# Peptides against a protein of PDB entry 4QMF: the designs that were tried, part 13

Target 1, 175 residues: chain A of PDB entry 4QMF
Amino acid sequence: ESSFMTLFPKYRESYLKTIWNDVTRALDKHNIACVLDLVEGSMTVKTTRKTYDPAIILKARDLIKLLARSVPFPQAVKILQDDMACDVIKIGNFVTNKERFVKRRQRLVGPNGNTLKALELLTKCYILVQGNTVSAMGPFKGLKEVRRVVEDCMKNIHPIYHIKELMIKRELAKR

## One batch from the design tools (peptide; aimed at target 1 H158 I163)

Design b2_p13_7_s2 (made by RFdiffusion4, then SolubleMPNN; from b2_p13_7, 4 letters changed)
Fold by OpenDDE base, seed 4:
Structure b2_p13_7_s2 (fold): chain B 175 residues (1-175), chain A 13 residues (1-13)
Amino acid sequence: as target 1 above (175 residues)
Amino acid sequence: SLVEEAIELLEKE
């Protein structure tokens, strides 16, 4: 039997408590057991003797990973679908200066969240910028693009440049 | 802006 555990920040505790019954119900459909440990601040998923598809445990692992990174449950639970992949991109180590970090991170979001929205549409991904990570969910090809844009942004390549590039690529693909 | 234009184009598809 397989088991995976993920730690979560203290500020997520209240929310996770609120939605944990929903997590349990979603995983029960696949006969995956789960535990929320409020003392340790961890989530655990594990296969049972009744688990039919052994690969689903990896998706369950991804589920708790996403939840730990502030992805809302209604979105995170979609990871259990076969056609859905995810990525958690660590952005906190690209820039040492806090102000510069915040500035570059904010560029990903942009005015009124429009930059992020454009990226989501272009990549067909869900994207959440939170803390020191960017969480993304969607098709594998889109996820690769998201990671490039996100990491380049932290390297001081403005997302608008990539948006333009992605738009051009999209037009070329229609030919 | 380019971003807004991109959104508009993409939402039309």
Scores: peptide ipSAE 0.339, ipTM 0.891, DockQ to the pose 0.125
OpenDDE base, seeds 1, 2, 3, 5: peptide ipSAE 0.316, 0.323, 0.322, 0.322; ipTM 0.883, 0.884, 0.884, 0.885

Design b2_p13_7_s3 (made by RFdiffusion4, then SolubleMPNN; from b2_p13_7, 4 letters changed)
Fold by OpenDDE base, seed 4:
Structure b2_p13_7_s3 (fold): chain B 175 residues (1-175), chain A 13 residues (1-13)
Amino acid sequence: as target 1 above (175 residues)
Amino acid sequence: SLVEEAIKELELE
């Protein structure tokens, strides 16, 4: 039997408590057991003797990983679908200066969230910028693009440049 | 802006 555990920040505790019954119900459909440990601040998923598809445990692992990174449950639970992949991109180590970090992170979001929205549409991914990570869910190809844009942004390549590039590529693909 | 225009185009598809 397989088991995976993920730690979560204290500020996520209240929310996770609120939605944990939903998590349990979603995983029960696949006979995956789960535990929320409020003392340790961890989530655990594990296979049971009744688990039919052994691969689902990996998706359950991804589920708790996403939840730990502030992805809302209604979105995170979609990871259990076969056609859905995810990525958690660590962005906190690209820039040491806090102000510079915040500025570059904000560029990913842009005015009124429009930059992020454009990226989501272009990549067909869900993207959440939170803290020191960017969480993304969607097709594998889209996820690769998201990671490139996100990391380049932290390297001071403005997302607008990538948006333009992606738009051009999209137009070329229609030809 | 470019971003806004991009959004408009993409939402039409």
Scores: peptide ipSAE 0.325, ipTM 0.880, DockQ to the pose 0.124
OpenDDE base, seeds 1, 2, 3, 5: peptide ipSAE 0.311, 0.303, 0.301, 0.302; ipTM 0.873, 0.872, 0.870, 0.872

Design b2_p13_7_s4 (made by RFdiffusion4, then SolubleMPNN; from b2_p13_7 with D1S I2L E12K)
Fold by OpenDDE base, seed 4:
Structure b2_p13_7_s4 (fold): chain B 175 residues (1-175), chain A 13 residues (1-13)
Amino acid sequence: as target 1 above (175 residues)
Amino acid sequence: SLVEEAIEELEKE
């Protein structure tokens, strides 16, 4: 049997409490057990003797990872689908200056969230910018592109440059 | 803006 645990920040506790029954129900369909530990501030998933697909535990691991990084449950639970992958991109270490960090992180979102929306559409991914991480869900090719754009943004390459590039690639792919 | 134009184009698909 296999188990995985992830810690979550205190500010996430209230939300996780409210949706944990839904988490349990979703994982029960796969005979994966789960535990929310409010004292430690952790989520745990584990296989049981009734777990049929041993690979589902890895998806369950990803589920709690996403939830810990503020991805809403209705979106995060999609990770249990076979065709869905995810990535949690750590962005907090690219820039030491807090103001610079905030500015670059905000560039990912853009005015009215339009930059992020464009990136989501171009990569066919869900993207959430929160705190020191960017969480993404979607196809592997899209996730690779998201990571490139996100990390480059933190390296002071404006996302608009990548949007142009992705648009060009999209047009070329139609030929 | 370019971003807005991109969104518009992408939403057509």
Scores: peptide ipSAE 0.328, ipTM 0.892, DockQ to the pose 0.125
OpenDDE base, seeds 1, 2, 3, 5: peptide ipSAE 0.309, 0.318, 0.313, 0.312; ipTM 0.885, 0.887, 0.885, 0.886; seed 1 fails the geometry check

Design b2_p13_8 (made by RFdiffusion4)
Pose (drawn by RFdiffusion4):
Structure b2_p13_8 (pose): chain A 175 residues (1-175), chain P 13 residues (1-13)
Amino acid sequence: as target 1 above (175 residues)
Amino acid sequence: LDEELEELAEEII
């Protein structure tokens, strides 16, 4: 009955093609069927007659969505867990110009990826920047903070104020 | 701002 599909770019195809057997196996634990269409370049997840809890299909949808945005499989299967949520942030429709977009996304990730790593440490979330999206996984509150930082960064508001704020909050909680 | 943020990020890491 329930079926969700997503599209993926070609540079991702090879990786998925070699790890797809691991995906259907992880989904087989929940009795969710999945198909990988190479010509169309898409992934599809479906519920079956023997699926115990159909609501997990939502998680399965998130899994293939994370897989379409260059999130590694071992990190991605964690979405099938309970205390795990995700958020794939679209950053394409903030800037009409291409140079400024790269400038702000690079500002988002920063030198050696340090400021991006700092966000991972402060929001306690896994964050991955790829093309037009920023994929995040972890606690709901930290996810809200990540979306806030990313969205406010793609707008010309620098991430330094947010990082400082989160650092101050963390030290205040340490007390 | 970028230099200050990088220094802060190194401290955090």

Design b2_p13_8_s1 (made by RFdiffusion4, then SolubleMPNN; from b2_p13_8, 5 letters changed; failed a check: a repeat of another design)
Amino acid sequence: MDEELNKLSEEIL

Design b2_p13_8_s2 (made by RFdiffusion4, then SolubleMPNN; from b2_p13_8, 4 letters changed)
Fold by OpenDDE base, seed 3:
Structure b2_p13_8_s2 (fold): chain B 175 residues (1-175), chain A 13 residues (1-13)
Amino acid sequence: as target 1 above (175 residues)
Amino acid sequence: LDEELNKLSEEIL
């Protein structure tokens, strides 16, 4: 039997309590057991004797990881689908200066969220910029592109450069 | 998708 757990920050507790029945129902379809521990502040997923797909436990692991990083349940639960992958990109370690960090993180979002929206469209990914992490969900190719853009942004390469490059690549792929 | 992307591109680039 396989088991995975993840810790979640205190500010997520109320939300996780609210949606946990939905989490349970979604995982029950795959015969994966789950536990929400409010004292420890943890989520656990486990295989059962009825679990027939050994790979689904890894997706369940990813589900609780995404939920811990503030991804809403209706989006996070899509990780259980085939061909859906995710990535949690740590961005807090690229810059020591807090103001510089905030400015570079804001560049990922852009005015009115337009930069982020463009990146989501080009990569076919869902992207959530929150705190010291960027959570992404989508195809592996798209996730690789997202990670490049996010990390380069924190290294002071403006996302607009990559967006332009992705647009050109998209046009070339149509031919 | 293409129209939306074009619109966003004009706003950002």
Scores: peptide ipSAE 0.052, ipTM 0.766, DockQ to the pose 0.111
OpenDDE base, seeds 1, 2, 4, 5: peptide ipSAE 0.045, 0.038, 0.037, 0.037; ipTM 0.759, 0.737, 0.726, 0.738

Design b2_p13_8_s3 (made by RFdiffusion4, then SolubleMPNN; from b2_p13_8, 6 letters changed)
Fold by OpenDDE base, seed 1:
Structure b2_p13_8_s3 (fold): chain B 175 residues (1-175), chain A 13 residues (1-13)
Amino acid sequence: as target 1 above (175 residues)
Amino acid sequence: LDKELDELSKKIL
C-alpha cells in the first residue's frame, strides 16, 4: 500500500484544521485515509484495503500538496477529478534580491489581478500566486504554458509578452 | 470568453 506526506507552513495550520473534516469526507469517497499532524505540521494520505483505483492516491498526494501551498479546499479538491492536473512552481530561487523578486512576482498578478486573470483564461487554468510558489490547476497543455510564463517572468520576461502571444495563438486556432 | 479576454487585454496592454 502507498502513502504520501507533505509538510505545511505554520500559518496554514488554522485553516487546515478548519477544513480537515471536508478533506476526510472527500477522500473517504475513494477509500483513501488521511491524517493531519499538527505537531509535525504534516498531512498524510494512504491507500486502504478498500481503495479501488490505485491511481487516486497520486491525486490525493496532489491534493495535500495544493492545500499546503494555500490553495483553498473548494478549488484544491477538484484535483480528484480525472481530467484535472496540477503544478506547483517554485519561484523563490530565480532572483537573489528580495525587492526584485517581489516586483517580478507582482508582474504575474498585474493591475487589479488582470494579468493573472488573462493568463488563467488563455490557459484554462486556475492560478494562485502566493509566497515562493505559484500553484496551477488545469489541463496539461495549459499547465505547460503557465509554467513557461511564470518562470520567464522570474527571468525578467514580462508576462504581457506571453499574453499577447497566447492571444494570437488562440485567434489562429479558431481558423 | 473572447469578450472577457478583449476587455482584459485593453486593461493590461
Scores: peptide ipSAE 0.126, ipTM 0.831, DockQ to the pose 0.114
OpenDDE base, seeds 2, 3, 4, 5: peptide ipSAE 0.118, 0.113, 0.085, 0.117; ipTM 0.827, 0.824, 0.768, 0.826

Design b2_p13_8_s4 (made by RFdiffusion4, then SolubleMPNN; from b2_p13_8, 5 letters changed)
Fold by OpenDDE base, seed 3:
Structure b2_p13_8_s4 (fold): chain B 175 residues (1-175), chain A 13 residues (1-13)
Amino acid sequence: as target 1 above (175 residues)
Amino acid sequence: MDEELEKLSLEIL
């Protein structure tokens, strides 16, 4: 039997309590058991005797990881689908200066969120910029592109450069 | 998607 747990920050507690029945129902379809521990501040997923797909527990692990990083349940639960992958990109370690960090993180979002939305469309990924992490969900190719853009942004390469590159690549792929 | 992306590209680039 396989089991995975993740800790979540206190500010997520109220939300997780609200959606936990939905989490349970979604995982029950795959015969994965789950536990929300409000005292420890943890989520646990585990296989049961009825679990027939050994790979689904890894997706359940990813589900609770995404939920801990503020991804809403209706989006996070899509990780249980085939061909859906995720990545949690740590961005807090690229820059020591707080103001510089905030400015570079804001470049990922852009005015009115347009930069982020463009990146989502080009990579076919969902992307959430929150705190010291960027959570992404989508195809592996798209996730690889997201990670490159996010990390380069924190290294002071403006996302617009990559967006232009991705647009050109998209046009070339249509031929 | 293509139309939306085009619109966004005009706003960002």
Scores: peptide ipSAE 0.073, ipTM 0.786, DockQ to the pose 0.111
OpenDDE base, seeds 1, 2, 4, 5: peptide ipSAE 0.061, 0.053, 0.069, 0.048; ipTM 0.774, 0.771, 0.785, 0.766

## One batch from the design tools (peptide; aimed at target 1 Y161 I163 K164)

Design b2_p14_1 (made by RFdiffusion4)
Pose (drawn by RFdiffusion4):
Structure b2_p14_1 (pose): chain A 175 residues (1-175), chain P 14 residues (1-14)
Amino acid sequence: as target 1 above (175 residues)
Amino acid sequence: SIVETAIEEMEEEL
């Protein structure tokens, strides 16, 4: 009955092609069927007659979505867990110009990826920047903070104010 | 720390 599909770029195909056996196995635990269409370049997840809880298909949809945005499989299967949520943030329709987009996305990740790592430490979330998207995984509150920072960064508001705020909040909680 | 280094790098950029 329930079926969700997603598209993936070609540079990702090779990776998925070699780890797909691991994906259908992880999904087999929940009795969710999945198909990888190479010509179309897509992934599909479906519920079956023998699926215990059909709602997990939503999580399965998130899994393949994370896989389409260059999130590594070992990190991605965590979405099939309970205390895990995700958010794939689209950053394509903020800037019409290409140069400024790269400027603000690079500002998002920063030198040596430090400021991006700092966000991971402060929001307690896994964050991955790829092309037109920023994929995040972890606690709901931290996810809200990540979206806030990313969206406010793709708009010309620098992430330094947010990082400082989160640092202050963290030290205040330490007390 | 990584957080402190990231803040310093962002201040330099500004």

Design b2_p14_1_s1 (made by RFdiffusion4, then SolubleMPNN; from b2_p14_1, 5 letters changed)
Fold by OpenDDE base, seed 4:
Structure b2_p14_1_s1 (fold): chain B 175 residues (1-175), chain A 14 residues (1-14)
Amino acid sequence: as target 1 above (175 residues)
Amino acid sequence: SLVEEAIELLEKEL
């Protein structure tokens, strides 16, 4: 049997409590057990004797990881699908200056979230910028692109540069 | 802005 545990910040507790029955139900379909520990502030997923697909535990691990990073359950649960991958990109350590960090993170989102929306469309990914991480879900190729744009943004390469590049690549692919 | 222009272009392509 295998198990994975993820810590979550206190501000997620209320939400996680609210949706935990849904998490349990989703994982029960795969005979994966789960535990929400409010004292420790952790989520745990475990295989059981009835777990048929041994690989599903890794997806369950990803599920709780996404939930811990503020991804809503209706989106996060999609990770259990075979064709869905995810990435949690740490962005908090690229710059030491908090103001600079906030500014660069905001560039990723853009006015009214339009920059992020454009990136989501181009990469066919779901992207959530929250705190010191960016969570992404989608196809493997798209996830690679997201990580590049996100990390470069934190390195002071404006996302618009990559958006233009992705648009050009898209046009070339149509030929 | 450049980002807005890019988004508009993208929306036209989609």
Scores: peptide ipSAE 0.036, ipTM 0.689, DockQ to the pose 0.098
OpenDDE base, seeds 1, 2, 3, 5: peptide ipSAE 0.033, 0.035, 0.033, 0.033; ipTM 0.684, 0.674, 0.682, 0.666

Design b2_p14_1_s2 (made by RFdiffusion4, then SolubleMPNN; from b2_p14_1, 4 letters changed)
Fold by OpenDDE base, seed 2:
Structure b2_p14_1_s2 (fold): chain B 175 residues (1-175), chain A 14 residues (1-14)
Amino acid sequence: as target 1 above (175 residues)
Amino acid sequence: SLVEEAIEELEKEL
């Protein structure tokens, strides 16, 4: 039997309580057990004797990881699909200055969220910028691109540079 | 902006 646990911040508790029945139902389809521990502030997923696919536990692990990082359940649950991958990018340690961190993180979002939207469209990923992490869901190729843009942004390379590059690559790939 | 223009173009392709 395999099990995975993730901690979640206190501010997520109320939301997780409201959707936990949905989490349970989604995982029950795969015979994965799950527990929400409000005292510890943790989520646990575990295989059972009836778990048929041994790989699904890894997706369940990813599900609770995404939920802990503020990804809404209707989006996070898509991780259980075979063709869907995810990445949680830690951005909090690239910059020591708080103001600089906030400014660089805001560049990922851009005016009216347009920078983020463009990046999502170009990479075919869902992207959520929250706190000290960026959560992304999509194809592996797209996720690789997202991580590059996100980390470079925190290293003071503006996302617009990468967006332009991705636009050019997209045009070149068209027939 | 260039980003807005890019979004417009991308959305037309969807």
Scores: peptide ipSAE 0.267, ipTM 0.850, DockQ to the pose 0.112
OpenDDE base, seeds 1, 3, 4, 5: peptide ipSAE 0.261, 0.189, 0.196, 0.244; ipTM 0.847, 0.811, 0.812, 0.840; seed 1 fails the geometry check

Design b2_p14_1_s3 (made by RFdiffusion4, then SolubleMPNN; from b2_p14_1, 4 letters changed)
Fold by OpenDDE base, seed 3:
Structure b2_p14_1_s3 (fold): chain B 175 residues (1-175), chain A 14 residues (1-14)
Amino acid sequence: as target 1 above (175 residues)
Amino acid sequence: SLVEKAIEELEKEL
């Protein structure tokens, strides 16, 4: 039997408590067991003797990873779908200056969230920018693109450049 | 803006 555990920050505790029954029900459909440990601040998923598809445990691992990084349950639970992948991109280590970090992170979102919305549409991904991480869910190709844009943004390459590139590529793919 | 144009074009395809 396989198991995976992830830690979550204290500020997520209240929310996780609220939705944990939903997590349990979602995983029960796949005969994956789960545990929320409020003392340690951890979530655990594990296969059981009744688990039919052993590969689903990897998706369950990703589920708790996403939940720990503030992705809401209705979105995070989609990771259990076969065609859905995810990525958690650490952005906090690209720059040491806090102000520079905040400015570059804000560029990912853009005015009224329009930059982020454009990226989501172009990559067909869900993208959540929060704290020191960017969480993304979608097709593998899209996730690869998201990671490139996010990391380049933290390296001072403006997302608009990539948006233009993605638009051109999209047009070429239609031909 | 380029971003706004991108959104508009993409939304038309949805």
Scores: peptide ipSAE 0.292, ipTM 0.864, DockQ to the pose 0.111
OpenDDE base, seeds 1, 2, 4, 5: peptide ipSAE 0.110, 0.023, 0.139, 0.072; ipTM 0.761, 0.643, 0.793, 0.732

Design b2_p14_1_s4 (made by RFdiffusion4, then SolubleMPNN; from b2_p14_1, 5 letters changed)
Fold by OpenDDE base, seed 4:
Structure b2_p14_1_s4 (fold): chain B 175 residues (1-175), chain A 14 residues (1-14)
Amino acid sequence: as target 1 above (175 residues)
Amino acid sequence: SLVEEAIEQLEKEL
């Protein structure tokens, strides 16, 4: 049997408690067992003797990883679909200055969240900026683009530059 | 803004 565990921050506990029955039900469809440990602050997923598809455990791993990083369950559970991939991008180590970090992170979101919305549309990904990570879900190609934009933003390349480039590339692809 | 224009264009394509 295969097993994966992820830790979650304390502030996420209340939410995880509220949705854990839904997590259990979703994973039960695949005969994947799961455990929420509130003492340790961890989530665990395990294959069982009844698990038919051994690869589903990797998606279950990704599910709990996404949940730990504040992705809402209705979105995170989509990772169990065959055509859905995800990425959790660590952004906390690019800048040591907290103010600069916050400023650059905010650039990803932009005014009224429009920058993020544009990126989501261009990459066909779901993107959540939270804390020291950016979580993304979508097609593999889109995820690669998201990671590039996110990391470059933390390196002081404004997302608007990438939006412009992505728009141009999109137009060129129509030819 | 460029971002807003991009959103508008992209939404039209959906």
Scores: peptide ipSAE 0.321, ipTM 0.883, DockQ to the pose 0.112
OpenDDE base, seeds 1, 2, 3, 5: peptide ipSAE 0.301, 0.306, 0.306, 0.302; ipTM 0.875, 0.877, 0.878, 0.876

Design b2_p14_2 (made by RFdiffusion4)
Pose (drawn by RFdiffusion4):
Structure b2_p14_2 (pose): chain A 175 residues (1-175), chain P 14 residues (1-14)
Amino acid sequence: as target 1 above (175 residues)
Amino acid sequence: EVLEEEEEKIEEFF
């Protein structure tokens, strides 16, 4: 009955093609069927007659969505767990110009990816920047903070204020 | 180490 599909770019196809057997196996634990269409370049997840809890299909949808945005499989299967949530942030429709977009996304990740790593440490979330999206996984509160930082960064508000704020909050909680 | 580097950057900026 329930079926969700997503599209993926070609540079991702090879990786998925070699790890797909691991995906249908992880999904087989929940009795969710899944198909990889190479010509169309898409992934599809479906519920079956023998699926115990159909609601997990939502998590399965998130899994393939994370897989379409260059999130590695071992990190991605964690969405099938309970205390895990995700958020794939679209950053395409903030800037009409291409140079400024790269400027702000590069500002988002920063030198050696340090600032991006700093966000991972402060929001306790896994964050991955790829093309037009920023994929995040982890606690709901930290996810809200990540979206806030990313969205406010793609708008010309620098991440330094946010990182300072989160650092102060962390030290205040340390007391 | 990464947070110390970011703290230094914050100090420089403010």

Design b2_p14_2_s1 (made by RFdiffusion4, then SolubleMPNN; from b2_p14_2, 7 letters changed)
Fold by OpenDDE base, seed 1:
Structure b2_p14_2_s1 (fold): chain B 175 residues (1-175), chain A 14 residues (1-14)
Amino acid sequence: as target 1 above (175 residues)
Amino acid sequence: DVLEKIKEEIEKFE
């Protein structure tokens, strides 16, 4: 039997409790068992003897990982689809200065979230900037671009340069 | 159009 566990922060507990029945129902369709441990602050997913496709456990692992990083359930559950991939990008270790970290993280979002929305559209990904991580869901090519932009941003390369390049490429593809 | 707004921001940033 295959099993994966992830810890979640305390502030996420209330939400996870409210949606856990939905998580259970979604995973039951694939005969994947799951456990929410409120004492430890963990989520666990496990294969069962009735699991038809053992590979689905990896998607279940990704599901709980996304949920732990504040991705809403209606979005996170899409990871169980065959064509959907995800990435959780750790951004908290690129800079030691708190103010510099906050400034660079804010560049990813931009005024009124427009920078992030543009990046989502150009990469065809869902992107959530939360705390010390950026969670993304979408096609592999899009995810690769998201990781590049996010990491470069934390390395002080403004996202606008990548977005400009992606916009030019998109415009050329329409011709 | 979000992309148009971003174009404007790009122009201001450059």
Scores: peptide ipSAE 0.065, ipTM 0.736, DockQ to the pose 0.799
OpenDDE base, seeds 2, 3, 4, 5: peptide ipSAE 0.040, 0.057, 0.051, 0.048; ipTM 0.707, 0.731, 0.724, 0.716; seeds 2, 4 fail the geometry check

Design b2_p14_2_s2 (made by RFdiffusion4, then SolubleMPNN; from b2_p14_2, 7 letters changed)
Fold by OpenDDE base, seed 2:
Structure b2_p14_2_s2 (fold): chain B 175 residues (1-175), chain A 14 residues (1-14)
Amino acid sequence: as target 1 above (175 residues)
Amino acid sequence: SVLEEIKKLIEEYE
């Protein structure tokens, strides 16, 4: 049998407690067991004797990973769908200077969140910028694009250049 | 529309 565990930060505890029954119910449909350990600050998912799909445990792993990174449950639970993939992009190690890090991270969001909204639309992904990670959910092609834009942004390439490129590609695809 | 907003965003950075 397979088991995966993810740690979560303390500030996430209250929310996870409120939605854990929903997590349990969602995973029960696939005969995946789960445990919320408030002392350790961890979430665990496990296959059972009744688990029929061996691949679903990997999606369950991704579910708790997303939840640990502040993705809300109604969005995160979509990872259990066959057509949905995800990526958690670590951005905290690209820049040592904290002020520079914050500045570049803010560029991903942009004025009124418009930059992020543009990226979501053009890549057909859900994107959440939180702390030292960017969480994304969507098709593999879109996720690849998101990772490129996010990492390049942390490398001081402004997202607007990628947005322009993606917009052009979108217009060309409509022909 | 969202697309129009994106176009404006692009113009602001050009």
Scores: peptide ipSAE 0.190, ipTM 0.833, DockQ to the pose 0.689
OpenDDE base, seeds 1, 3, 4, 5: peptide ipSAE 0.183, 0.186, 0.189, 0.171; ipTM 0.828, 0.829, 0.833, 0.823; seed 1 fails the geometry check

Design b2_p14_2_s3 (made by RFdiffusion4, then SolubleMPNN; from b2_p14_2, 6 letters changed)
Fold by OpenDDE base, seed 2:
Structure b2_p14_2_s3 (fold): chain B 175 residues (1-175), chain A 14 residues (1-14)
Amino acid sequence: as target 1 above (175 residues)
Amino acid sequence: SVLEEIKKLIEEFE
């Protein structure tokens, strides 16, 4: 049997308690067991004797990883679908200066969230910027693009340049 | 449209 555990920050506890029955129900469909440990601040998923698909445990692992990083359940649970992949991009270690970090992270979001919305549309991904991570869900190709843009942004390459490039590629693909 | 808004965003930045 296989099991995976992830820790979550204290500020997520109340939310996770609220939706845990839904998590349990979603995973029960695949005969994956799960445990929310409020003392340790952890989520665990594990296969059972009735688990038929060995690969689903990896998706369950991804589910709790996403939930730990503030992705809401209605979105995170989509990871259990065969055609959905995800990535959690750590952005906190690219720059040491806190103000510089905040400034670059804000560039990913942009005015009124328009930069982020543009990136989501062009990559066909869901993207959540939260704390020291960016969580993304979508097709593998889109996820690769998101990671590139996010990391480059933290390296002081403004996302607008990538967005322009993606727009051009999109227009060319329609021809 | 969202696409038009993206175009405007690009133009404003340049």
Scores: peptide ipSAE 0.143, ipTM 0.806, DockQ to the pose 0.680
OpenDDE base, seeds 1, 3, 4, 5: peptide ipSAE 0.132, 0.139, 0.151, 0.115; ipTM 0.794, 0.803, 0.814, 0.790; seed 4 fails the geometry check

